# Peptides against a protein of PDB entry 6TME: the designs that were tried, part 28

Target 1, 324 residues: chain A of PDB entry 6TME
Amino acid sequence: NRLKRAYIALQAWKKAFYSDPFNTAANWVGPDVCSYKGVFCAPALDDPSVLVVAGIDLNHADIAGYLPPELGLLTDVALFHVNSNRFCGVIPKSLSKLTLMYEFDVSNNRFVGPFPTVALSWPSLKFLDIRYNDFEGKLPPEIFDKDLDAIFLNNNRFESTIPETIGKSTASVVTFAHNKFSGCIPKTIGQMKNLNEIVFIGNNLSGCLPNEIGSLNNVTVFDASSNGFVGSLPSTLSGLANVEQMDFSYNKFTGFVTDNICKLPKLSNFTFSYNFFNGEAQSCVPGSSQEKQFDDTSNCLQNRPNQKSAKECLPVVSRPVDCS
Target 2, 324 residues: chain A of PDB entry 6TME as posed
Amino acid sequence: NRLKRAYIALQAWKKAFYSDPFNTAANWVGPDVCSYKGVFCAPALDDPSVLVVAGIDLNHADIFGYLPPELGLLTDVALFHVNSNRFCGVIPKSLSKLTLMYEFDVSNNRFVGPFPTVALSWPSLKFLDIRYNDFEGKLPPEIFDKDLDAIFLNNNRFESTIPETIGKSTASVVTFAHNKFSGCIPKTIGQMKNLNEIVFIGNNLSGCLPNEIGSLNNVTVFDASSNGFVGSLPSTLSGLANVEQMDFSYNKFTGFVTDNICKLPKLSNFTFSYNFFNGEAQSCVPGSSQEKQFDDTSNCLQNRPNQKSAKECLPVVSRPVDCS

## One batch from the design tools (peptide; aimed at target 1 Y132 A150 F152)

Design b2_p15_3_s3 (made by RFdiffusion4, then SolubleMPNN; from b2_p15_3, 5 letters changed)
Fold by OpenDDE base, seed 4:
Order: sequence, then C-alpha cells, then structure tokens
Structure b2_p15_3_s3 (fold): chain B 324 residues (1-324), chain A 15 residues (1-15)
Amino acid sequence: as target 1 above (324 residues)
Amino acid sequence: SSLIEEALKEFKESL
C-alpha cells in the first residue's frame, strides 16, 4: 500500500517534469519505485517489515518542472534533496503529510511565493535549505521555534524585519544574505546558544548593532556587510572569543575601531572597509599582524591610504549616531 | 527521534 502511494506520487512528479536533461527519471517505470534513480527505500519506522520510500535525492539533475500535490503521498520521506534543479512554482501544502521530514533541501531552484510554511509543520525537521530561490515576503517568526541545525535563507526575496524569535534558534548556521530584510538586528540574537555562523550580507538592515552580539561566544563567522548599520561597533564585541571571520564592510558605521575588537584571539579576517570610521587602534591597521588580515579601506581614517574625502566624511562623522 | 536518526543513518549509508 505505501509503495503504491509512492508510485502514484513519483509518476505524478515525472509527469510534472518539463525537462530532464540527464534522463534522471528514465527508469521511473513500473511499480518498483525503490529501483528509481534518486529514490531510496528503507524499512518503515513503524513496521520494519514494510519497505517505504524514505528519501529523494535529485540534486544537480537540472530538471525543469514543478512539485505536484501528489508528492504529499510520499508520507515516509525523511530526506528530500532536490537542489540545483529548475523546479518552479510553490512548495505544495500537501507536503504537510510528510511528518518524518528531517532534511529539506530545495536550494538553487526557481521556487516562488511566500515562505513555505509547510516546513513549519514538520516536527522533526533539522535541516532547511531554501536558498537561491525566489521566495518572498516576511519570514515567519515560527521558523526559529524549530529545532533546526541549519537555516539557509540566502539569495531570495524575503522582506520585512528579522523576527525577534531568532534568539530561540538552536541553529549553528543561519544565512540571511542577499535578501531584502530591513530594520535592526534583534537584541535577542545574543540568546542563540548554538550559533557558529551568521550571515546578514546584502540586506537593508539598519540601526545600531545590538550589544548582545557580544554574547555569541561560539560564533566563528559574523558577517554584517553590505547593509545600512550605523553608530559605533559595540564594545561588547570583545566577547566574541571564537570569531574568525568578521565583516562589517559597506555600512555606515562611525567611531573608533578598538584594540579589544582587533585583538580578538581567534580573529583571522576583520573587514571594516567602506564605512565612516574616524579612528582605529594600531592593532587594527592592515599589516600590523601576520596572523590577522584587516581591511580599513574607504573610511574616514587619518594617515591611511584609500580613505574617503573630508567632504564625504564630515557630514557623517560630525553627526555620530549614539547607540547608547 | 532515535529511530528516525537510525533510519536516516541507514539511508545515508545507502547513498
């Protein structure tokens, strides 16, 4: 019975292919769905004597098509990897029936519409990759209530603010890069207990950086580049004991870049170029360390090369944003 | 949860 449902689903999906350049679904014929290329069967969790479709891997198949609602018949699927295809349309709400979903990778496709809220219905979801699509609208706050290891949202069309629920996230990696997120980084960010990597690149984020960033003791990568952040760097950034890669470039930061930041013990690369910093500690100067790379380009620094003109600096530097 | 992880492990090993 379960494999018969899987057959119906997979045949419906094959019919939903517009192009299959590698003939991936060429062997998708007959009732033996477990022999289908990219279909993986395993014993059912509820009955080990029953073979079920437990996974789909169609990564890098360049398949053009859509996800038909009949995919909701794949009720035993825990792994769904279909990245690097040309699937379009929306993620079917019928996938809510896939209650065992553990890893969901639809990255590098042509999916559109709002955030696929069906992902929120999966109680056991640990990995969510929806990057490199055309998903739009607001990020649902509930995404961060999920016990996810990784959340890849980058290269989409998401808008609005980052939810304050971010602090509830157990994810080690979160990417917001190359969206249209706006507003401030929530102060709750400091509560992300497992965070190793967070990337905000290329959004419309603004305001001051929250002091609570300094509570991210396990963060190794912090990239806030290409936004509209203002004010001084929080002194609490000295708490980033494990940060290796830090990027604040292409913002509107002002003030002084301190020794406490540039002397972070694990810091390998610190880019703070293309801001309005008016001073830096000697430890922040490019070439001051063999172990650390710094970029101070295009700031308002005195006696440094490649700085902004006084005419460009003066209007911003003379009106520092107080973040206190 | 443990059963799912085990099944997923087996699945990953089958790849």
Scores: peptide ipSAE 0.072, ipTM 0.734, DockQ to the pose 0.050
OpenDDE base, seeds 1, 2, 3, 5: peptide ipSAE 0.039, 0.011, 0.022, 0.030; ipTM 0.782, 0.573, 0.633, 0.758

Design b2_p15_3_s4 (made by RFdiffusion4, then SolubleMPNN; from b2_p15_3, 6 letters changed)
Fold by OpenDDE base, seed 2:
Structure b2_p15_3_s4 (fold): chain B 324 residues (1-324), chain A 15 residues (1-15)
Amino acid sequence: as target 1 above (324 residues)
Amino acid sequence: SSYIEKALQEFRESL
């Protein structure tokens, strides 16, 4: 009996709650699991005459607790939405039995441990949100083999390099922001054919930006701020025909910011502050356009306000990194 | 999915 298995799972989960401030699980009593708050039933895909638990929605319930292994008994669940709670521990491996999983949102919780590789076992997964947790370690390369609409990894403790497989991603939005990623951006990034928005904010990324970034024709947002990037901006950035928001601030870039970048047709905001640029085209100067906003603060530019001192600039500007 | 679209919208608003 599928509903009996669901009952066992849900009762085990209720027992795993440390705190339920809104008494969300107060009505989780008795065999009628379809009446439970946040539990949604639907006809089974294999037999429309059978009612099964198809979805869980406990978003914003502020529940403290953990996910017990008995949740693996919820084999008919396709939607698992439990964001904005205080769940802790790891994602149970037993969830591999949830082969219908389509949307998995565990964002804004207290989950720890490595990347939840159980998510990679779900053949039909379309949405994965694990942001604002304490996941750590390496990002598995296989994540980019999944046909996901978006990949939200921000505000975790992921480290190591970004996998070369990033070029295989079909996601429109990818965020790495506020982790501990290191190394260079892979050259394969240019193969991300469906990419609209990519965010690298606040990592330990370094090296030169790959020229292949210029192949991202559909990108509207490119944010690489607050990293350790060096060298000049790639000339191929002139190929970003649809970029609207571009941020390279708080890096160690050098060289000249060219007209070809600042005159991009869809560019509305370009921030390149807090670097070591020693020149900029007139089209890059803040206030030069009514349609575009620029920030050149804290560079090594001559005749511009709020620049670094010569003492700060000379050691870096005199030793430019060659990215060729 | 309406849920995915909402999540994307919320993300964009957070930038």
Scores: peptide ipSAE 0.442, ipTM 0.930, DockQ to the pose 0.602
OpenDDE base, seeds 1, 3, 4, 5: peptide ipSAE 0.435, 0.437, 0.418, 0.430; ipTM 0.927, 0.927, 0.924, 0.926

Design b2_p15_4 (made by RFdiffusion4)
Pose (drawn by RFdiffusion4):
Structure b2_p15_4 (pose): chain A 324 residues (1-324), chain P 15 residues (1-15)
Amino acid sequence: as target 2 above (324 residues)
Amino acid sequence: SAALNAMANKAKAEL
């Protein structure tokens, strides 16, 4: 009995609800699971006459609890939204039985430990949001082999390198911001298809920017701020024909900012503050354009306000890194 | 944070 399996799974889950501030599970009684709040039924994909639990949505319920193995019984679920709850612990391995999983959002919870590799077992997975948890350790490189449209990893405790496999990703959006990733951006980044938005804010990345970034001609947001990158901006960045937001602030970049970048057609907000740039094109000057927003604070630029002191600048400016 | 939420909302809308 199919809905009975859903009943057992949801009752086992209610038992694990330690605190439900909005009494969200108050109506989770009896066998009519389709009437349970946050449970969404639909016709079976292979038979419109059969009723199945196809979605769970408890966004913003602020429920403290954990996900029990019995949730593996919800074999028809394709949508799982639990943003902003207090669900703790790990994602149960039994969730590999949810073979129709398409969109999995566990953002802003209390999950901990290694990357939830059960997500790698779902053949139809398109949206994975694990941001704002306590996941840590290495990132499984094979994550970029799945045909994910969106990968949200920001605000965890992931460590070590960006996988070389990143160039295989078909994602339109990838976030790494606010982890402890280290090392270089892989040269394969230029092979990412469909990429519109990539956010690295606040990691421990370093090395020079790969020239292959210039191949990302559909990117609208490229934010590499608050890392430790060195070298000059690659001249290949002129290939970012669609970039709208570009932020390299808080790095160790040196050299010139040219109009090769500052005159990009769709570029509207270019922040390169808190680096060691010692020259900039006139078109790159903040306050100079009514259409483009620039920010050059705390660089090594003559005749500009709020720059670094000459004392701090000369050691770094006179010793540029050979990107080799 | 708001920008990230906007990205997530956009990605969801395009599914």

Design b2_p15_4_s2 (made by RFdiffusion4, then SolubleMPNN; from b2_p15_4, 10 letters changed)
Fold by OpenDDE base, seed 4:
Structure b2_p15_4_s2 (fold): chain B 324 residues (1-324), chain A 15 residues (1-15)
Amino acid sequence: as target 1 above (324 residues)
Amino acid sequence: DERLEKLKEKALANL
């Protein structure tokens, strides 16, 4: 039966624990898996008279171990939350049998290897959190063909370009931060119709910002800080009618920061420090508004404090990148 | 199911 399969899986997993400092699996004894700490049972979707393991919550258990292939026997699991542990190795391909997977959180672990392509096999997946791991290589373009609400990829070892398929994403939140992504932001980004928050912090992204960013009318957080972006800020950023937090700091931007950006109606914080901007509108000056915070530190601005030297500015400002 | 709803609330807290 389903609970017998779950028992086999959970006992195999208990054997795969190297350390359980909170004794989380101490009660993982006997056939009554629904009494196990961190195991949640519910009526099966196909037969309400049958009790199945529907969820796992081992968040913050500090468990050291790995995920054994027997976890593929947990075929009724829709919620898998194991964040803030010390699980290592790879995500088992046998998890492809978990066809009801809805939320998958393996964040804050020690997982390695390529992107867990098994996540692409789950037809009903809405939440994917793989942040704070050691996942590496390219991001599969198919991740953005999934009807996900949230995609957390930050603090990994992902490299290569961001897929052009990003524009197909239905996600409200996407994080790329603290990886090794390179190349340009795809122009297709403007097609992300449900996007509220996107974070690119601390990658190797470069080139000009695409004008299509200005089509992200629902975005509240846009952070592109700590990259290699060049050129001027797109004039189309005036279309970000709901942006509250915007960060372009620690790049190689040049040109003039305009009133149309700094007067955005919902803008509360705009950081454009540590660039090579050579002018700003009066509305962009820190302290010009009580409702908005600005940081213009370490640019090439005249008559502003804490700016770069002429020696640092001249080589960059005299050779502006044309993004037209 | 109350237990399933509690798991969903925890997922939302991770956002």
Scores: peptide ipSAE 0.028, ipTM 0.707, DockQ to the pose 0.102
OpenDDE base, seeds 1, 2, 3, 5: peptide ipSAE 0.021, 0.019, 0.021, 0.021; ipTM 0.677, 0.665, 0.659, 0.673; seed 2 fails the geometry check

Design b2_p15_4_s3 (made by RFdiffusion4, then SolubleMPNN; from b2_p15_4, 10 letters changed)
Fold by OpenDDE base, seed 5:
Parts: structure tokens; C-alpha cells; sequence
Structure b2_p15_4_s3 (fold): chain B 324 residues (1-324), chain A 15 residues (1-15)
């Protein structure tokens, strides 16, 4: 039966624990898997008279171990939350059998290897959190073809470019922060119709910002800080009618920061520090508004405090990158 | 989904 399979899976997992400092699996004894700490049962979707393991929540258990292939026997699991543990190894491909997977959170662990492509096999997946691991290599383009609501990739070892398929994403939140992504932001980004928050912090991204960013009418958070972006800010950023938090700090931007950006109607924080901007509108000056916070530190601005030296500015400002 | 929104908020808070 389904609970017998779950028992086999959970006992195999308990055996795969190297350390359980809070004794979370201490009660993982006997056939009554629904009584196990962190195991949640519900009526099966196909037969309400059958009780099945529908969820796992081992968040913050500090468990050291790995995910054994026998976890593929948990075929009724829709919620899998195991964040803030010390699980290592790879996500087992046997999890492809968990066809009801809806929320998958393995964040804050020690997982390694390539992107867990098993996540692509789950037709109903809405929430994917794999942040704060050691996943590496390329992000598969197919991740953005999925009808996800949230995609958290930050604090990993992902490399390569951001897939052009990003424009197909239905996600409201996407994080790329603290990886090794390189290249340009794809122009297709403007097609992300449901996007509210996107974070690119601390990558190797470069080139000009695409004008299509200005099409992100519903974006509230846009953070592109700590990259290698060049050129001027796109004039189309005036289209970000709902942006509240915007950060372009720690890049190589040049040119003039315009009124049309600094007067965005919902803008509360705009950080453009640590660039090579050579001018700003009066509306961009820190302290010019009580409703908006600005940071213009360490640019090439005249008559502003804490700016770069002329010696540092001149080589960059005199050679602006044309993004046209 | 309220649960999904709560999870998103928790995830974003850790950035």
C-alpha cells in the first residue's frame, strides 16, 4: 500500500541521516508514518478513503545526511520543505515519481551538482527554492517554460548566461543573486507579465541594460547591483510605474540620472552608488524628498559629497558605452 | 495561495 511505500522511504531516509541534533527523527519508528515528526498525511486525491503522506516539513532541523533514492516512493508528496539543514549530495532523480510536487524547498543545505532537472519533471510545481546551496553549471532554459510563481536560485554556483526563455516565465519572484551568471540580461525580460520582484545582485552580468526592462509595469523590486553593467540607464525605466526598490549600485554605469527615473510614482528607495554617473537631476539628490531615499555615493558627480576622484572618473566618463 | 505568499516573503527576507 501507499503508506508501506512511505515507510520504506522514510526509514531509508532516517538511515541516510548522519546527524540529527534535535532528534527530529527519534519518533520515526514503526509503520505509523503519519505520526512521524515533520511528516504530514492527507486523504489521497484519487481516493479520499486512503491516507497518504502529502507533505514533509523538516525546516530548521539541522539534519546532516543525504536524500536517498527511496524518497521516490513518496509518490503522494505535494509539499517538500527541508530548508536549513545540512543535507548533501544530489537531488535524486527518483523524485520524478512525485508527480504532485507543488512546493519544493531545499534551500539552506549543502546540495551539489548541476541544476536538479528532476524539478522540470513536476507538472504542478509552483514554488521552487534551491537557494543557499552549491548547485553549479548552466540554468536549463526549460525552467522558465514552467508555470512557476516563485523561483529562488540565489547563493549558488550557477554559471553561463541567463536563458532567453526568461520572458516566458509566469513567476512573480525570481532571484539570481550571488551566482556566477554572465552575459547580458535578455531583452525578453520585458515579457515577464507577472513579475513583481527580480534580483540579479552579485553576478558577473555585463553589457547594457535592455530597454525592455521598462515594460515591467508590475515590478516593485528591481535589483541589479554588484555586476558589470555599462552604459546609461535606459530612458524606458520611466515606465516602471510600480517600482518601489531599485538598486543599480556597484556597476560601471555612466551618463545622467534623469528626473523621469527619480520621480517614479512608487519609488521609495533608489540606490545608484558606486558607478560613474556624471550628472543627476535635482530630484535624484539625496535629501531632496522626504518620501524617497536616494544614494548617489561614489559616482562622478560634481558638487556632491563622497564622489570618486577626477583621476578615477576621467578614463571611464570620457569613454561612455553607447547602448543604442 | 496564502501559503505560497508567506513562503515567498520568508525566502525574500533571507536575501
Amino acid sequence: as target 1 above (324 residues)
Amino acid sequence: DKRLEELKEKALANL
Scores: peptide ipSAE 0.026, ipTM 0.716, DockQ to the pose 0.156
OpenDDE base, seeds 1, 2, 3, 4: peptide ipSAE 0.021, 0.022, 0.018, 0.021; ipTM 0.681, 0.686, 0.650, 0.687

Design b2_p15_4_s4 (made by RFdiffusion4, then SolubleMPNN; from b2_p15_4, 10 letters changed)
Fold by OpenDDE base, seed 3:
Structure b2_p15_4_s4 (fold): chain B 324 residues (1-324), chain A 15 residues (1-15)
Amino acid sequence: as target 1 above (324 residues)
Amino acid sequence: DSYLEELKQKALANL
């Protein structure tokens, strides 16, 4: 009986709770698992006459505990939303049995260990949110071979380079922010045909921006702030016909910020502050447009307010990194 | 994340 397996799983999970401040699992008593708070039942896909546990929603329950291996008995679960809790430990490998997993949200918890490779085993996964945890190590290249609509990795401890497989991603939204990613952005990034939003904020990324970023014609948000990027902005950024929000602040960029970037047709906000730019076009000057906001603060610009000293600028500006 | 909320709402509506 599928509901009997679900009962075993849910009772094991209840026993794995250290704290349930809102008494969310108070009604998790008896065999009627479909009455459990945060448990949703639906007709099974293979037999509409059979009721199964199809979803879990424990969002914002502030539950402290761990995910026991018995959760692998929830074989009919397609939606698993447990964000904004205090779950700790690792994602159980037994969840590989949840072959219908469509949305997996474990964001804002205390999960640790490597990337939960069990997520790669789910053939129908469309949404993966693991942000605001303590996941560490390298990102598996295979994550971008998944047909995901969104990939949320931000606010973790991920290290190493961004995989070259990123160009295979069909995701519209990808967040890398607030990790420890290093190396260059892969040139394959320009192949992300469905990309609308990409966020690299607050990593250890470095090198030149690849020219292939300019191929991201559907991107509306591009944030590369708070990294170690060097060189000039690629002239190919003029290809970002739909970019609205662009942030390159807090890097080591040099050279001239050009008209072809600042005149992007949908650009509403462009922040390039806290770099080593030594010139900007008049169209990039803050206040030059009513429709666009610019921030040029703390660069090496002449005749602009709030710039770096010549002492800070000269060592960097005199040795521009050639990205050609 | 407006897109995320939309996806979540779609997911919940399909339960």
Scores: peptide ipSAE 0.019, ipTM 0.645, DockQ to the pose 0.189
OpenDDE base, seeds 1, 2, 4, 5: peptide ipSAE 0.018, 0.018, 0.019, 0.018; ipTM 0.624, 0.610, 0.631, 0.625

Design b2_p15_5 (made by RFdiffusion4)
Pose (drawn by RFdiffusion4):
Structure b2_p15_5 (pose): chain A 324 residues (1-324), chain P 15 residues (1-15)
Amino acid sequence: as target 2 above (324 residues)
Amino acid sequence: ERPVTSSYTAPPVPS
């Protein structure tokens, strides 16, 4: 009995609810699971006459609990939204039985430990949001082999390198912000198809920017701020024909900011503050344009306000890194 | 920390 399996799964889950501030599971009684709050039923994909539990949505319920293995019984679920709860522990391996999983959002919870590799087992997975948890350790490179449209990893404790496989991703949006990733951005980044937004804010990345970034001609947001990048901005960045937001602030970049970048057509907000740039094109000057917003604070630029001292600048400015 | 406000809307689940 199909809905019985859903009943057992949801009752096993309610048992694990230690605190439910909004009494969200108050009506989770009896066998009519489709009437349970946050449970969403629909016709079976292969038979419109059969009723199935197809979705779970408890966004913002602030429930403290954990996900028991019995949730593996919800075999028809394709949508799972639990943003802003207090679900703790790990994602049960049994969730590999949810073969229709399409969008999985466990953002802003209390999940911990290694990357939830059960997500790699879902053949229809398109949306994966694990941001704002305590996931840590290495990132499974094979994640970028799945045909994910969106990958949200920000605000965890992931470490080590960006996988060389990143160029295989078909994602339109990828976030790595606020982890402990280290090393270089892979040269394969130029092979990412469909990429519109990529956010690296606040990691421990270094090395020079790969010239292959310039191949991302559909990117609208490129944010590499608060890392440790060195070298000059690659001249290939003129290929970012669609970039709207570009932020390289808080790095160790040196050299010139040219109009090759500052005059990009759709570029509206270009922040390159807190680096070691010693020259900039006139068109790159903040306050100079009514359409474009620039920020050059704390660089090594003559005749500009709030720059680094000459004392701090000369050692770094006179020793540029050979990107080789 | 700077907040991350990135969002993506997935299309409907195909039949």

Design b2_p15_5_s1 (made by RFdiffusion4, then SolubleMPNN; from b2_p15_5, 7 letters changed)
Fold by OpenDDE base, seed 4:
Structure b2_p15_5_s1 (fold): chain B 324 residues (1-324), chain A 15 residues (1-15)
Amino acid sequence: as target 1 above (324 residues)
Amino acid sequence: MKEDTSSYTPPPIPR
């Protein structure tokens, strides 16, 4: 019996709670699991006459505990939302049995260990949110082979390079922010055909920005701030016809910020502060437009306020990195 | 509570 298996799983999970400050699981008593708070039942896809646990929503429950292996008995779950809790430990490999998994949100918890590779086993996964945890190690390249719509990885402890497979991703949103990713942004990034938002904030990324970024014609948010990028901004950035928010601040960029970038038709905010730019077009000057916000603070610009000293600028500006 | 870095909201899945 599928509901009996669900009962076993949910009771094991309740037992794995260390704290339930809102008494969310107080009614998790008896075999009627469909009445459990945060448990949602629906007709099974393979047999509409059978009622199954199809979703879990424990968002914002502030529950402390861990995910026991018995959760693998919830084989009909397609929605698993447990964000903003205090769950710790690792994501159980037994969740590989949840073959209908569509949305997996474990964000804002205390999960640790490597990337939860069990997520790669879910053939129908569209939404993966593991942000605001303590996941560590390498990002598996296979994540971008999946037909995901959203991938939230930010605020973890991921290291290593961004996989070249990123170009295969169908995701509209990908966040890498606030990890320890290193190396260059792969040139394959330009192949992300559905990309709307990508965030690289606060990593150890370096090298030149690939010219292929300019192929991201659907991108509305591009944030590469707080990294170690060098060289000039690619001229191909003029191809970002839909970009609204662009941030290159807190890098080591040099060269000239061009009209072709600052006059992008949908550009609302462009931050290029805290770099080593030695020139900017008039269209890039803060206050030059009523429709656009610019920040050119702490560069090597002449006749602009709040710039770096000549002593700080000279060593970098005199040795521009050629990205060609 | 920690803030989101995107405006994405997942659509509900049909059953």
Scores: peptide ipSAE 0.041, ipTM 0.783, DockQ to the pose 0.516
OpenDDE base, seeds 1, 2, 3, 5: peptide ipSAE 0.037, 0.037, 0.032, 0.038; ipTM 0.739, 0.735, 0.712, 0.774

Design b2_p15_5_s2 (made by RFdiffusion4, then SolubleMPNN; from b2_p15_5, 4 letters changed)
Fold by OpenDDE base, seed 2:
Structure b2_p15_5_s2 (fold): chain B 324 residues (1-324), chain A 15 residues (1-15)
Amino acid sequence: as target 1 above (324 residues)
Amino acid sequence: PVPDTSSYTAPPVPK
């Protein structure tokens, strides 16, 4: 009976294909769904004597089409990987029936609409990749209440603020890059216990960086480039004992780049170009270290090459934002 | 099936 439901679902999906350039679904004929290309069967968790569809892998198939509601009949699916296709429309709400969902990858498609809230209904979800789509609107705060290992949101159309619930996340990797997020980074960011990599690139984020960033002891990558951040770099950044890659470029930062930041023990690359910094420690100067790479281009630094003009600097540097 | 996590800032590429 489970395989019969899977057959109905998979045939409905094949019918929803507009283009299958690699003929991936060419063998999707007949009741033996376990022989279908990209369909993986396994013994059911509740009854080892019953074979069920446990996984879908259609990665890189360049299939054009949509996800029909009949996919909700695939109730035994734990792995759903359909990245690098041309699927359009919305993620069906009927997927709420896939209560075993563990890994969900719909990245690099043409999905639209709001955040797929059906992903929040899956109790065992560990991996969520929705990057490189056209998802829009607000990020639901509840996403960070999920016990996810990785959260990939980059290259979408998400807007509004980053939820304060971010501090509850146990994810090691979180990407916000290339969206339309606005407002400040929440102070609760310092509560992220397992964070290794966080990327804010290319949003409309603003305000001062929270001091609580310095509590991210396990972070190896911190990229806040291409935003509207202001003020000085927090002195608490000296606490980033494991940071290797740090990028603050293309913002509106002011003040002095301190020795304590540039001497971070594992720092390999620190980019703070395209800001309004008016001073830097000698340890921050490009070429001062063989082990560390720095970029101080296009700031308000004295006696450095490739800096902004006095005309560009004076209006900003003379009115520093107080972040206290 | 294994998720393609080779790059988190670029689209997945065929292996």
Scores: peptide ipSAE 0.049, ipTM 0.772, DockQ to the pose 0.114
OpenDDE base, seeds 1, 3, 4, 5: peptide ipSAE 0.026, 0.025, 0.030, 0.034; ipTM 0.700, 0.686, 0.706, 0.729

Design b2_p15_5_s3 (made by RFdiffusion4, then SolubleMPNN; from b2_p15_5, 6 letters changed)
Fold by OpenDDE base, seed 4:
Structure b2_p15_5_s3 (fold): chain B 324 residues (1-324), chain A 15 residues (1-15)
Amino acid sequence: as target 1 above (324 residues)
Amino acid sequence: MKPDTSTYTPPPVPR
């Protein structure tokens, strides 16, 4: 039966623990798995008279160990939350049997290997959080074909380019921050119709920002800081009618920061420091507004404090990248 | 869980 399978899985997992400092699994004894700490049962979707393990919540348990293949026996699990532990190894392929998976949070662990492609096999997945691990290699393009609401990839070892399929994503939030992604932001980004928050911080992204960013009407947070972007800011950024937080700091941008960007109606914070901008509109000047905060530090602006030296600016400003 | 810039909170899964 289902609870017997769950018992086998959970006992195998307990055996795979190297350390349980809070004794979270101390009561993981006997067949009554629904009484296990961090294990949650509910009526089965196909038969309400049958009780099944529907969720795991071991968040913040500081458990060291690995995920054994027997976890694939937890076929009724829809919620798998094990963040802030010290689990290592890879995500078992046997988890493909968890076809009801809805929220998968393995963030803040020590997982390694390639992107856990088993996540692609879950037809109903809405929330994927794998941030703060050591996942590496390429991001599979298929991740953005899924009907996800949230995709957290930040603080891993992912490399290569961002897939062009990003435009197909229905996610409201996507984080790429603190990886090793390279290349340009795909022009298809403008097709992300549900996007509210996107974060590219601290990668090796380069090239010009695509004009299509201006089509992201629902975006409230756009952070592209700490990359290698070049050229001018797209004039189409005036289309970001709902942007509140915008950060382009620590790049190689040049040109003029315009009124149509700094006067965006919902803009509260705009950071464009540590670039090579050689001009800004008066509306972009820090202190020009009480309701908006700007940071223009360490650019090539005239008559502004804390700017780069002429020696630093001239080689870059005199050779602007043409993004047209 | 370590913080990031996202304000997203997952909704409860209905069952």
Scores: peptide ipSAE 0.036, ipTM 0.766, DockQ to the pose 0.434
OpenDDE base, seeds 1, 2, 3, 5: peptide ipSAE 0.037, 0.032, 0.032, 0.029; ipTM 0.735, 0.747, 0.741, 0.739; seed 1 fails the geometry check

